Peptides against a protein of PDB entry 4GXB. Designs and how they scored, part 7

Target 1, 277 residues: chain A of PDB entry 4GXB
Amino acid sequence: VPTEEVSLEVLLSNGQKVLVNVLTSDQTEDVLEAVAAKLDLPDDLIGYFSLFLVREKEDGAFSFVRKLQEFELPYVSVTSLRSQEYKIVLRKSYWDSAYDDDVMENRVGLNLLYAQTVSDIERGWILVTKEQHRQLKSLQEKVSKKEFLRLAQTLRHYGYLRFDACVADFPEKDCPVVVSAGNSELSLQLRLPGQQLREGSFRVTRMRCWRVTSSVPLPSGSTSSPGRGRGEVRLELAFEYLMSKDRLQWVTITSPQAIMMSICLQSMVDELMVKKS

## One batch from the design tools (peptide; aimed at target 1 M207 L242)

Design b1_p10_2_s4 (made by RFdiffusion4, then SolubleMPNN; from b1_p10_2, 7 letters changed)
Fold by OpenDDE base, seed 5:
Structure b1_p10_2_s4 (fold): chain B 277 residues (1-277), chain A 10 residues (1-10)
Amino acid sequence: as target 1 above (277 residues)
Amino acid sequence: PVVFENPVFE
């Protein structure tokens, strides 16, 4: 792609559009800096955010595809897909809510976290009771962003990234599940026929390893990926989990977002490594 | 396939 100045649209989690003038050859960090400048986000807070490639669903929800890599060209990455459904989204890229304190000290950072959190709640990524929802709405009406976030930080799945419904082989084969990543875990929510909602928590610290694989199901085989037929590429995230003392078991998630899940795992691992050092 | 070993595995 020839180097040209272009207008690139970057969305916030709430769908707010940020237009930045960048070069087609600008790397992810360059674009991120441009977005930060446009938002008046200080340089020292840029590292708390990342650009993500997402697919915007018909209902406006974002299906996260992957995090844009450092040396990637966001303009090329999004335009090469030749589909208007793909967008670039700015989102916080840390997991420990303690880092919110750093971001919230700045007005722009606070606004970004607030907008993201509101969106996550509205989309059901953060799980709230009716009473909690009422409290949040009250704070939202008062535009008490700090208090809103403080309350939100206590909520279930705060800071989690929720994935589209997919399939896992745990606890049973071909179980429909909703996976969420956050707080150094993968949360698998499922409802088996005639059963209550169940959640499996898979802590990253109990994952010995993981992998992402792509395969094309054989005609004689079956596909467990929702919306995918035979012959379509099936992505899987598999991780070896310490179920109990000295008992490792592979858990496999079949999802078109397997790559993003893996990215989340790596990101959580990286953050834990920082804390460990 | 590439397997990612987890350095924070306990």
Scores: peptide ipSAE 0.569, ipTM 0.958, DockQ to the pose 0.857
OpenDDE base, seeds 1, 2, 3, 4: peptide ipSAE 0.568, 0.568, 0.568, 0.566; ipTM 0.959, 0.958, 0.959, 0.959

Design b1_p10_3 (made by RFdiffusion4)
Pose (drawn by RFdiffusion4):
Structure b1_p10_3 (pose): chain A 263 residues (1-190, 198-221, 229-277), chain P 10 residues (1-10)
Amino acid sequence: VPTEEVSLEVLLSNGQKVLVNVLTSDQTEDVLEAVAAKLDLPDDLIGYFSLFLVREKEDGAFSFVRKLQEFELPYVSVTSLRSQEYKIVLRKSYWDSAYDDDVMENRVGLNLLYAQTVSDIERGWILVTKEQHRQLKSLQEKVSKKEFLRLAQTLRHYGYLRFDACVADFPEKDCPVVVSAGNSELSLQLREGSFRVTRMRCWRVTSSVPLPSGGRGEVRLELAFEYLMSKDRLQWVTITSPQAIMMSICLQSMVDELMVKKS
Amino acid sequence: SSVIDLSPSF
């Protein structure tokens, strides 16, 4: 892509706009640093956050497509799709909430975690009852951002990433499910199944050839993971999802974080 | 609401 200065909108998890001037040839880290500079996020906290390509739904919710890799050009990644429904999003990119402690030491880092946690609750990524949700919106007005986040860290599925509803062959073939990734596991809500990353020997992403539109082709995508169900018993679990690649990226990210910790 | 947990046990 010829080098040219452009304006790029990067959204926070709640949809707040962050406008940055970047080059069409800037890579993911360059764009991330420009966003951090605009937000006054310290350099030493940039590694706790990443940029994601998402599809914004009619209701404003985001369906995560992929985390942008180091070699990617974010301006090109989003513009090449030729659709205003696709957005670049900044979100925390670690899994263990112990890292929240490092981020919350800074006012901007705390503000970012607070903003995405509020949105996570509003969009049902964090699981609360109708009554609890009512209480939380109230506590939100009455408590500091820090206190609100400390409470939110104890809520069900805090720190998880939620995927669009899809199907899986667990427990039975073609079961409707909601899949979420977090806390070193995949959660399948059918009833529920919790599949630990440490028990997955491997996983595979498969795709059908592109098919005519039922002007975009369609592809059937699957993410299958080989799971150690019990001693010396491995069983494949298959999820059929247009977000199979994002799920695979989350599994790799969670495995990588476990290994960094182990080291 | 109650939830039936189908998670495998190792």

Design b1_p10_3_s1 (made by RFdiffusion4, then SolubleMPNN; from b1_p10_3, 6 letters changed)
Fold by OpenDDE base, seed 5:
Structure b1_p10_3_s1 (fold): chain B 277 residues (1-277), chain A 10 residues (1-10)
Amino acid sequence: as target 1 above (277 residues)
Amino acid sequence: APVVDLTPVL
């Protein structure tokens, strides 16, 4: 692609549009810096955020596809998909809420975290009780962003990334689940017939390994997966989990977001390694 | 069956 100046739209978590003028040849970091400059985010806070490729759903929700890598050209990455559904989103890219303290010290950082958190609550990514919701709304009405975040940090699944409903072989085959990644775990929410909503926690520290696989269903195979046409690529994330002492078991999640899940796992592991160092 | 305890979401 020839190097040209282009206008690129980058969305915040709440759907706010940030327009930046960049070169088609600008890499992910260049675009991120341009977005930061547009927002007046200081350079020392840029590293707390990343650009993500997402698919925008009809309801405006984001299905995260993948994190843009450093060598990628965001303009090319999004436009090559030839669909208006695909967007670039700026989001915080760390897991430990302790890093919020660094970001919140800056007005722009505070605003970004606030907007993201409000959106995550509204989308049901962060789980709230009725009372907590009332408190959050009160703080939102007062525009008490710091207090809002402090309360939000105590909430279930704060800082988690929620994936689209998918299928796992846990606790049984073809079990519908909602996967969320955060706090060094994969959370699997599920409701078995006649049961209440339940959650299984898979800590990354107990994962020996994981892999993403792609397969093409054979035409003769009755893959009764609703909405997948014959010949569509099936993505799976499988991880080997330490269920008990000296007992490893594979868990497999079937999801179009398997790649993004693996990125989250790696990111969580990387962050843990940084903290141990 | 996987030996992972499922906790209720309250």
Scores: peptide ipSAE 0.074, ipTM 0.778, DockQ to the pose 0.169
OpenDDE base, seeds 1, 2, 3, 4: peptide ipSAE 0.058, 0.064, 0.045, 0.053; ipTM 0.773, 0.775, 0.763, 0.764

Design b1_p10_3_s2 (made by RFdiffusion4, then SolubleMPNN; from b1_p10_3, 4 letters changed)
Fold by OpenDDE base, seed 2:
Structure b1_p10_3_s2 (fold): chain B 277 residues (1-277), chain A 10 residues (1-10)
Amino acid sequence: as target 1 above (277 residues)
Amino acid sequence: SSVVDLTPVL
């Protein structure tokens, strides 16, 4: 791609558009710096955020595809898909809420975390009770961003990334699940027939290994996913989990977001390693 | 027993 100056749209979690002028040859960090500059985010806080490729659904929800890698050219990465549904999103890229303290010290950082958290609550990524919802709304109406975040930090699945409904072979084959990643785990929410909503927790520290595989279903294969066309690639995340003492079991999640899930796993592991050093 | 318990979500 020829090096040209272009206008690139980057979205915040709440859908707010940030337009930056960049070169088509600018790498991920260059674009991230441009976004930071546009937002007036200090340089020392840039590292707490990343750019993600997402697919915007018809309802405006974001389906995370992957984190943009350092060597990528964000303009090329998004435009090469030739679909307006693909967007670049800025989001915080750490898991431990303790890092919020560093980010919240800055007005822009605070605003970014606030906007993200509001969006995550509105989208149902963060689980709230009726009372908590009332409290959050009150704080939001008062625009008490710090207090809002402090309350939000105590909520279930704060800081998690929620994936689209998909299928797992746990607890049984072809089980519809909603996967969320955060707090060094994959959370699988599911509702079996006649049962209430349940959650299983898979801690990354008990994962021996994981892998992503891709396959092309045979033409005779039933499209198990409502949106998967004939011949579309099937992605799976499989991880080997220590279920009990000396008992390993493979768990397989079938999802178009399998790559993003694996990125989350690696990111959570990496962060844990940093905290142990 | 598995360390993975499917717990109710309130």
Scores: peptide ipSAE 0.080, ipTM 0.793, DockQ to the pose 0.172
OpenDDE base, seeds 1, 3, 4, 5: peptide ipSAE 0.043, 0.072, 0.076, 0.073; ipTM 0.770, 0.791, 0.789, 0.786

Design b1_p10_3_s3 (made by RFdiffusion4, then SolubleMPNN; from b1_p10_3, 6 letters changed)
Fold by OpenDDE base, seed 4:
Structure b1_p10_3_s3 (fold): chain B 277 residues (1-277), chain A 10 residues (1-10)
Amino acid sequence: as target 1 above (277 residues)
Amino acid sequence: EPVVDLTPVL
């Protein structure tokens, strides 16, 4: 791709558009800095955010595809897909809510966290009761962003990334699940017939290893995953989990977001290592 | 011993 100046659209979690003028040859950090400058986010807070490639669904929700890597050219990465549904999104890129304290000290950082959190609640990524929702709405109406975030930080799945409905082989084969990543775990939510919603927690500290695999199903084969077309590449995330003392078991998640899940796992592990050092 | 169990979500 020839080097030229282009207008690149970057979205916030709430769908707000940030237009930046960049070079087609600008790498991820260059684009991130341009976005930060446009938002008036200070340099010392840039590291708390990352750019993600997402697929925008019909309802405006984002299906996270992957985190853009440092060497990538965001303009090329998004345009090469030749589909308008793919977008670049700015989101916080840490897991521990303690880092919110650093970010929310700045007005722009506070606004970004607030907008993201509101969006996550609206999309059901953060789990809230009716009463909690009422309290949050009251704070939102008052535009009390700090208080809103403090309350939100106490809620289940605060800071989690929620994935599209997919399939796992846990607790049984071909079980429909909703996976979320956060707080050093993968949460698998599922509802068996006639039962209430249940959640299984897989802590990364109990994962011996994980891998992503890609396969091409047989054209005549059953597509077990809802919404996948015949013959599409099938991605799987498999992890070996310490179920009990000296008992390892493989769990396999079949999802087009398997790569993103693995990125989340690695990111959570990395953050834990930083805390232990 | 901690085992993976499915817990209700409220």
Scores: peptide ipSAE 0.094, ipTM 0.804, DockQ to the pose 0.169
OpenDDE base, seeds 1, 2, 3, 5: peptide ipSAE 0.075, 0.082, 0.084, 0.078; ipTM 0.797, 0.801, 0.802, 0.798

Design b1_p10_3_s4 (made by RFdiffusion4, then SolubleMPNN; from b1_p10_3, 6 letters changed)
Fold by OpenDDE base, seed 2:
Structure b1_p10_3_s4 (fold): chain B 277 residues (1-277), chain A 10 residues (1-10)
Amino acid sequence: as target 1 above (277 residues)
Amino acid sequence: EPVEDLTPVL
């Protein structure tokens, strides 16, 4: 691709558009730096954020596809998909809320975390009670961003990435689940008709290994799940989990976001390793 | 709402 100066749109979690002028040959870090500069985010905080490829759904929600790699060309990566649904999103890229303290010390960092957190609550990624919601709204109305974040940090699934509804073979085969990644775990939420909400927590420290597989479904005459067109690649994330002492079991998640899930797993493991060193 | 914990128990 010839090197050209282009305008690239990068979205914040709340859908705010950040337009940056970059070269088509700029790598992920270059684009990230351009976004940071546009936002007036200081250089020392850039490392707390990453660029993600997402698919914007009809309702404006984001389905995370993957993290952009270091040597990737974001402009090429997003434009090559030839669909306006694909966007580049800036989001925090650490898991431990302790790192929020570093980011919150800066006004821009604080604003980014605040906007992300508000969005995550609005989208139901962070789980809140009615009372908590009232408290959060009060703080939001007062524009008390630090207090808002401090409260949010205590909430269930704070800092988690929520995936689109998918299918898992846990607790039973072909269970519709909502997977969330955060706090060094995968959370699988399940609500079957007439049943209470059920959640399984799978800590990455108890995962022996994981893998992503892709397959082309054979035309099975049975019910194509609504929305899977003929010939759509099926992605699966499978992880081997220590269920009990000396008992390993494979859990398989079937999701178009299997790659993103695996990226989250690796990222959580990497962060844990940094903390242990 | 109470959530049923499906977390594997050791």
Scores: peptide ipSAE 0.301, ipTM 0.875, DockQ to the pose 0.850
OpenDDE base, seeds 1, 3, 4, 5: peptide ipSAE 0.294, 0.288, 0.278, 0.295; ipTM 0.872, 0.871, 0.868, 0.873

Design b1_p10_4 (made by RFdiffusion4)
Pose (drawn by RFdiffusion4):
Structure b1_p10_4 (pose): chain A 263 residues (1-190, 198-221, 229-277), chain P 10 residues (1-10)
Amino acid sequence: VPTEEVSLEVLLSNGQKVLVNVLTSDQTEDVLEAVAAKLDLPDDLIGYFSLFLVREKEDGAFSFVRKLQEFELPYVSVTSLRSQEYKIVLRKSYWDSAYDDDVMENRVGLNLLYAQTVSDIERGWILVTKEQHRQLKSLQEKVSKKEFLRLAQTLRHYGYLRFDACVADFPEKDCPVVVSAGNSELSLQLREGSFRVTRMRCWRVTSSVPLPSGGRGEVRLELAFEYLMSKDRLQWVTITSPQAIMMSICLQSMVDELMVKKS
Amino acid sequence: EVLHHNPAFV
């Protein structure tokens, strides 16, 4: 892509706009640094956040497509799709909430965690009852951002990434499920199954050839993971999802974080 | 098909 200065909108998890001037040839880290500079996020906290490509739904919710890799050009990644529904999003990119402590030591880092947690509750990524949700919106007005986040860290599925509803062959073939990734596991809500990353020997991403539109082709995508169900018993679990690649990225990210910790 | 092997596997 010829080098040219352009304006790029990067959204926070709640949809707040962050406008940055970048080059069409800038890579993911360059764009991330420009966003951090605009937000006044310290350099030493940039590594706790990443840029994601998402599809914004009619209701404003985001369906995560992929985390942008180092080699990618974010301006090109989003513009090449030729659709205003696709957005670049900044979000925390670690899994263990112990890292929240490092981020919350800075006012901007705290503000970012607070903003995405509020959105996570509003969009049902964090699981609360109708009554609890009512209380939380109230506590939100009455407590500091820090206190609100400490409470949120104890809520069900805090720190998880939620995927569009899809199907899986667990427990039975073609079961409708909601899949979420977090806390070193995949959660399948059918009843529920919890599949620990450390019990996955491997996982595979498969795709059908592109098919005519039922002007975009369609592809059937599957994410299958080989799971240690019990001693010396491995069983494949298959999820059929247009977000199979994003699920695979989350599994790799969670495995990588476990290994960094182990080291 | 893309296959990934888990180094954290028990």

Design b1_p10_4_s1 (made by RFdiffusion4, then SolubleMPNN; from b1_p10_4, 6 letters changed)
Fold by OpenDDE base, seed 3:
Structure b1_p10_4_s1 (fold): chain B 277 residues (1-277), chain A 10 residues (1-10)
Amino acid sequence: as target 1 above (277 residues)
Amino acid sequence: PLVFHNPVFE
């Protein structure tokens, strides 16, 4: 693509549009810097955020596809898909809520975290009780952003990224599950027939390894993955998990977002490595 | 297939 100046739209978690003038040849970091400048986000806080490729669903929710790579060209990446459903989204890219302290010291950083958190709650990514919801709404009405975040930080799945409903082979074959990534784990929520909601927590520190595979299933008598027909590309994330002492077991998640899940795992591992060093 | 080994595995 020839180098040209273009207007690129980047969305915040709440759908707010940020328009930036960039070059088609600008890499991910260049675009991120442009967005930061547009928002008046300080340079020292840019590293706490990343650009993500997402697919906007009918209800306006975002299905995360992947994080944009460092040497990727965001304009080309999004436009090459030739679909208006695909968007570029700015979101925080760390997992430990302790880093919120650094970000929320700045007005713009605070606003970004606040907007993201509000959106995550509204979309059900962060789980709240009725009473907690009331408290949050009260703080929101008072525009007490810091207090709102402090309360939110204590909530279930704060800081998690929630994926679209998919299928896993745990605890049994072909289980419908909702996967969320955060707090150095993958959370698998499921409801088996006649049972209450269950959650399986898979800590990253107990994953020996993981992989993403792509396959094209042939027509068979077996059930197809939800939302995917026979013969369509199937993505799977599999991780080898230490279930108990000296007992490793593979867990496989079938999801179009398997790549994004893998990116989350790597990101969580990277963050843990930093803390360990 | 490409396998990612976890350096923080315990």
Scores: peptide ipSAE 0.584, ipTM 0.960, DockQ to the pose 0.859
OpenDDE base, seeds 1, 2, 4, 5: peptide ipSAE 0.583, 0.583, 0.583, 0.583; ipTM 0.960, 0.960, 0.960, 0.960

Design b1_p10_4_s2 (made by RFdiffusion4, then SolubleMPNN; from b1_p10_4, 5 letters changed)
Fold by OpenDDE base, seed 5:
Structure b1_p10_4_s2 (fold): chain B 277 residues (1-277), chain A 10 residues (1-10)
Amino acid sequence: as target 1 above (277 residues)
Amino acid sequence: EVVFENPVFE
């Protein structure tokens, strides 16, 4: 792609549009810096955020595809898909809520976290009771962003990234699940027929390894994923999990977002490594 | 196939 100045749209979690003038050859960090500058986010807080490629669903929700890597050219990455449903989104890129304290010290950082959190709640990524929802709404009406975040930080799946409904082989084969990543874990929510909602927590520290695989189902194969036709690429995230003492078991998630899940795992691992160093 | 070994595995 020839180097030229272009207007690039970057969305916040709430759908707010940030237009930045960048070069087509600008890498992810360049674009991120441009967005930060546009928002008046200080340089020392840029590292707490990343750009993500997402697919906007019909209901306006974002299906995260992947994090844009450093070497990528965001303009090319998004436009090459030739679909208006793909967007670039700015989102915080850390998992430990303790880092919120650093971000919240700045007005812009606070606003970003607030907007993201509001969106996550509205989209059901953060799980709230009726009473909690009432409290949050009250704080939102008062525009008490700090208090809102403090309350939100206590909520189930705060800081998690929720994925689209998919399938796992745990606890049963071909089990419909909703996967969420956060707090150094993958949370698998599932509801088996006639059963209550169940959640499986898979802590990253108990994952020996993980892998992402792609395959094309054979016509005669029984590995037909619901919602995918024969011949469609099937992405899987598999991780070997320490279920109990000296008992490792592979858990496989079949999802178009397997890559993003893997990115989340790596990101959580990286953050944990930093804490250990 | 790429397998990611987890350095923080415990």
Scores: peptide ipSAE 0.586, ipTM 0.963, DockQ to the pose 0.844
OpenDDE base, seeds 1, 2, 3, 4: peptide ipSAE 0.582, 0.584, 0.584, 0.585; ipTM 0.963, 0.963, 0.963, 0.964

Design b1_p10_4_s3 (made by RFdiffusion4, then SolubleMPNN; from b1_p10_4, 7 letters changed)
Fold by OpenDDE base, seed 5:
Structure b1_p10_4_s3 (fold): chain B 277 residues (1-277), chain A 10 residues (1-10)
Amino acid sequence: as target 1 above (277 residues)
Amino acid sequence: TITFVNPVFE
């Protein structure tokens, strides 16, 4: 792609559009810096955010595809998909809420976290009770962003990234589940017919390894994954989990977002590694 | 298939 100046749209979690003038040859960090400059986010806070490739659903919800890597060219990455449903989104890229303290010290950082959190609540990524929702709405009406975030930080699945409904082989084969990543875990929520909502928590520290597999179902004998046509690429995330002492078990999630899930796992692992050093 | 070994496994 020839180097040209282009206008690139980057969305915030709430759908706010940030237009930046960049070069087609600008790498992810260059674009991120441009976005930060546009938002007046200080340089020392840029590292707390990343650019993500997402697919915007009809209802405006974002399905995260993957995190843009450093070597990527965001303009090319998004335009090469040749679909308007794909967007670039700015989102915080850390998991430990303790880092919120650093970001919240800055007005722009605070606004970004606030907007993201509001969006996450509205989208049901953060789980709230009726009373909590009332409290959050009250704080939102008062535009008390700091207090809003402090309350939100206590909520279930705060800081989690919620994935589209998919399928797992745990606790039973072909279980429809909703996976969320956060707090150094994968949360698998499922509701079997006639049963209450169940949640499986899989801590990253109990995962010996994980793998992403891409496969094409064979025409003969292979049942298509639920919701996917025969012959479509099937992505799976599998992790070997320490269920109990000396008992490892593979858990497999079948999802088009398997790559993103893996990225989240790696990101959580990386963050934990930093804490250990 | 890409496999990732978890260095923070306990």
Scores: peptide ipSAE 0.643, ipTM 0.973, DockQ to the pose 0.927
OpenDDE base, seeds 1, 2, 3, 4: peptide ipSAE 0.640, 0.642, 0.642, 0.641; ipTM 0.973, 0.973, 0.973, 0.973

Design b1_p10_4_s4 (made by RFdiffusion4, then SolubleMPNN; from b1_p10_4, 6 letters changed; failed a check: a repeat of another design)
Amino acid sequence: PVVFENPVFE

Design b1_p10_5 (made by RFdiffusion4)
Pose (drawn by RFdiffusion4):
Structure b1_p10_5 (pose): chain A 263 residues (1-190, 198-221, 229-277), chain P 10 residues (1-10)
Amino acid sequence: VPTEEVSLEVLLSNGQKVLVNVLTSDQTEDVLEAVAAKLDLPDDLIGYFSLFLVREKEDGAFSFVRKLQEFELPYVSVTSLRSQEYKIVLRKSYWDSAYDDDVMENRVGLNLLYAQTVSDIERGWILVTKEQHRQLKSLQEKVSKKEFLRLAQTLRHYGYLRFDACVADFPEKDCPVVVSAGNSELSLQLREGSFRVTRMRCWRVTSSVPLPSGGRGEVRLELAFEYLMSKDRLQWVTITSPQAIMMSICLQSMVDELMVKKS
Amino acid sequence: SLTFNPAFEP
């Protein structure tokens, strides 16, 4: 892409706009640094956040497509799709909530975690009852951002990434499920199954050839993971999802974080 | 695409 200065909108998890001037040839880290500079996020906290390509739904929710890799050009990644529904999003990119402590030591880092947690509750990524949700919106007005986040860290599925509803062959073939990734596991809500990353020997992403539109082709995508169900018993679990690649990226990210910790 | 998990626990 010829080098040219452009304006790029990067959204926070709650949809707040962050406008940055970047080059069409800037890579992911360059764009991330420009967003951090605009938000006044310290350099030493940039590594706790990443940029994601998402599809914004009619209701404003985001369906995560992929985390942008180091070699990617974010302006090109989003513009090449030729659709205003696709957005670049900044979100925390670690899994263990112990890292929240490092981020919350800074006012901007705390504000970012607070903003995405509020959105996570509003969009049902964090699981609360109708009554609990009522209480939380109230506590939100009455407590500091820090206190609100400490409470949120104890809520069900805090720190998880939720995927569009899809199907899986667990427990039975073609079961409708909601899949979420977090806390070193995949959660399948059918009843529920919890599949630990450390019990996955491997996982595979497969795709059909592109098919005519039922002007975009369609592809059937699957993410299958080989799971140690019990001693010396491995079983494949298959999820059929247009977000199979994002699920695979989350599994790799969770495995990588476990290994960094082990080291 | 197949990925092997280095954190696997048998």

Design b1_p10_5_s1 (made by RFdiffusion4, then SolubleMPNN; from b1_p10_5, 5 letters changed; failed a check: a repeat of another design)
Amino acid sequence: MTFENPVFEP

Design b1_p10_5_s2 (made by RFdiffusion4, then SolubleMPNN; from b1_p10_5, 5 letters changed)
Fold by OpenDDE base, seed 4:
Structure b1_p10_5_s2 (fold): chain B 277 residues (1-277), chain A 10 residues (1-10)
Amino acid sequence: as target 1 above (277 residues)
Amino acid sequence: PTFVNPVFEP
């Protein structure tokens, strides 16, 4: 692509549009810096956020595809897909809520975390009771952003990224599941026929290894994979998990977001490594 | 490719 100045749209978690003027040849960090400048986010807080490629659903929800890499050209990455449903989203890129303290000390950082958290609650990524929801709404009406975040930090799946419904081979083959990544784990929510909602927690520290694979399935009458069309590439995330003492078992998740899941795993691992150092 | 987890705790 020839180098030229373009207007690039970057979305916040709540769908707010940030327009930045960049070069088509600008790399991910360049675009991120441009977005930060547009928002008046200080340079020392830029590292707490990343740009993500997402697919916007009809209801406005975001299906995260992947994190944009350092040497990517965001303009090219999004436009090459030749579909308006693909967007670039700014989101926080750390897992430990302790880092919120650094970000929320700045007005812009606070606003970004607040907007993201409100959106995550509205989309059901953060799980709330009716009473908690009432409290959050009250704080939102008062625009008490710090108090809102402090309450939100205590909620189930705060800071998690929720994926689209997919399929896993655990606890049974072809189980419909909803996967969420956060707090150094993958959470698998499932509802088996005639049963209540169950959640399985897979801690990253109990994963010996993981891999992403792609395959082209043969035409079959199986409809067990929601959201996949005929002839689409199947992506799978498989991880070897320590189920019990000296017992490793492979768990496989079939999802178009398998790459994003693996990115989350790596990101959580990296953060844990920093803490161990 | 398989990624070996450096923070794996057996």
Scores: peptide ipSAE 0.633, ipTM 0.971, DockQ to the pose 0.915
OpenDDE base, seeds 1, 2, 3, 5: peptide ipSAE 0.632, 0.632, 0.629, 0.631; ipTM 0.971, 0.970, 0.970, 0.970

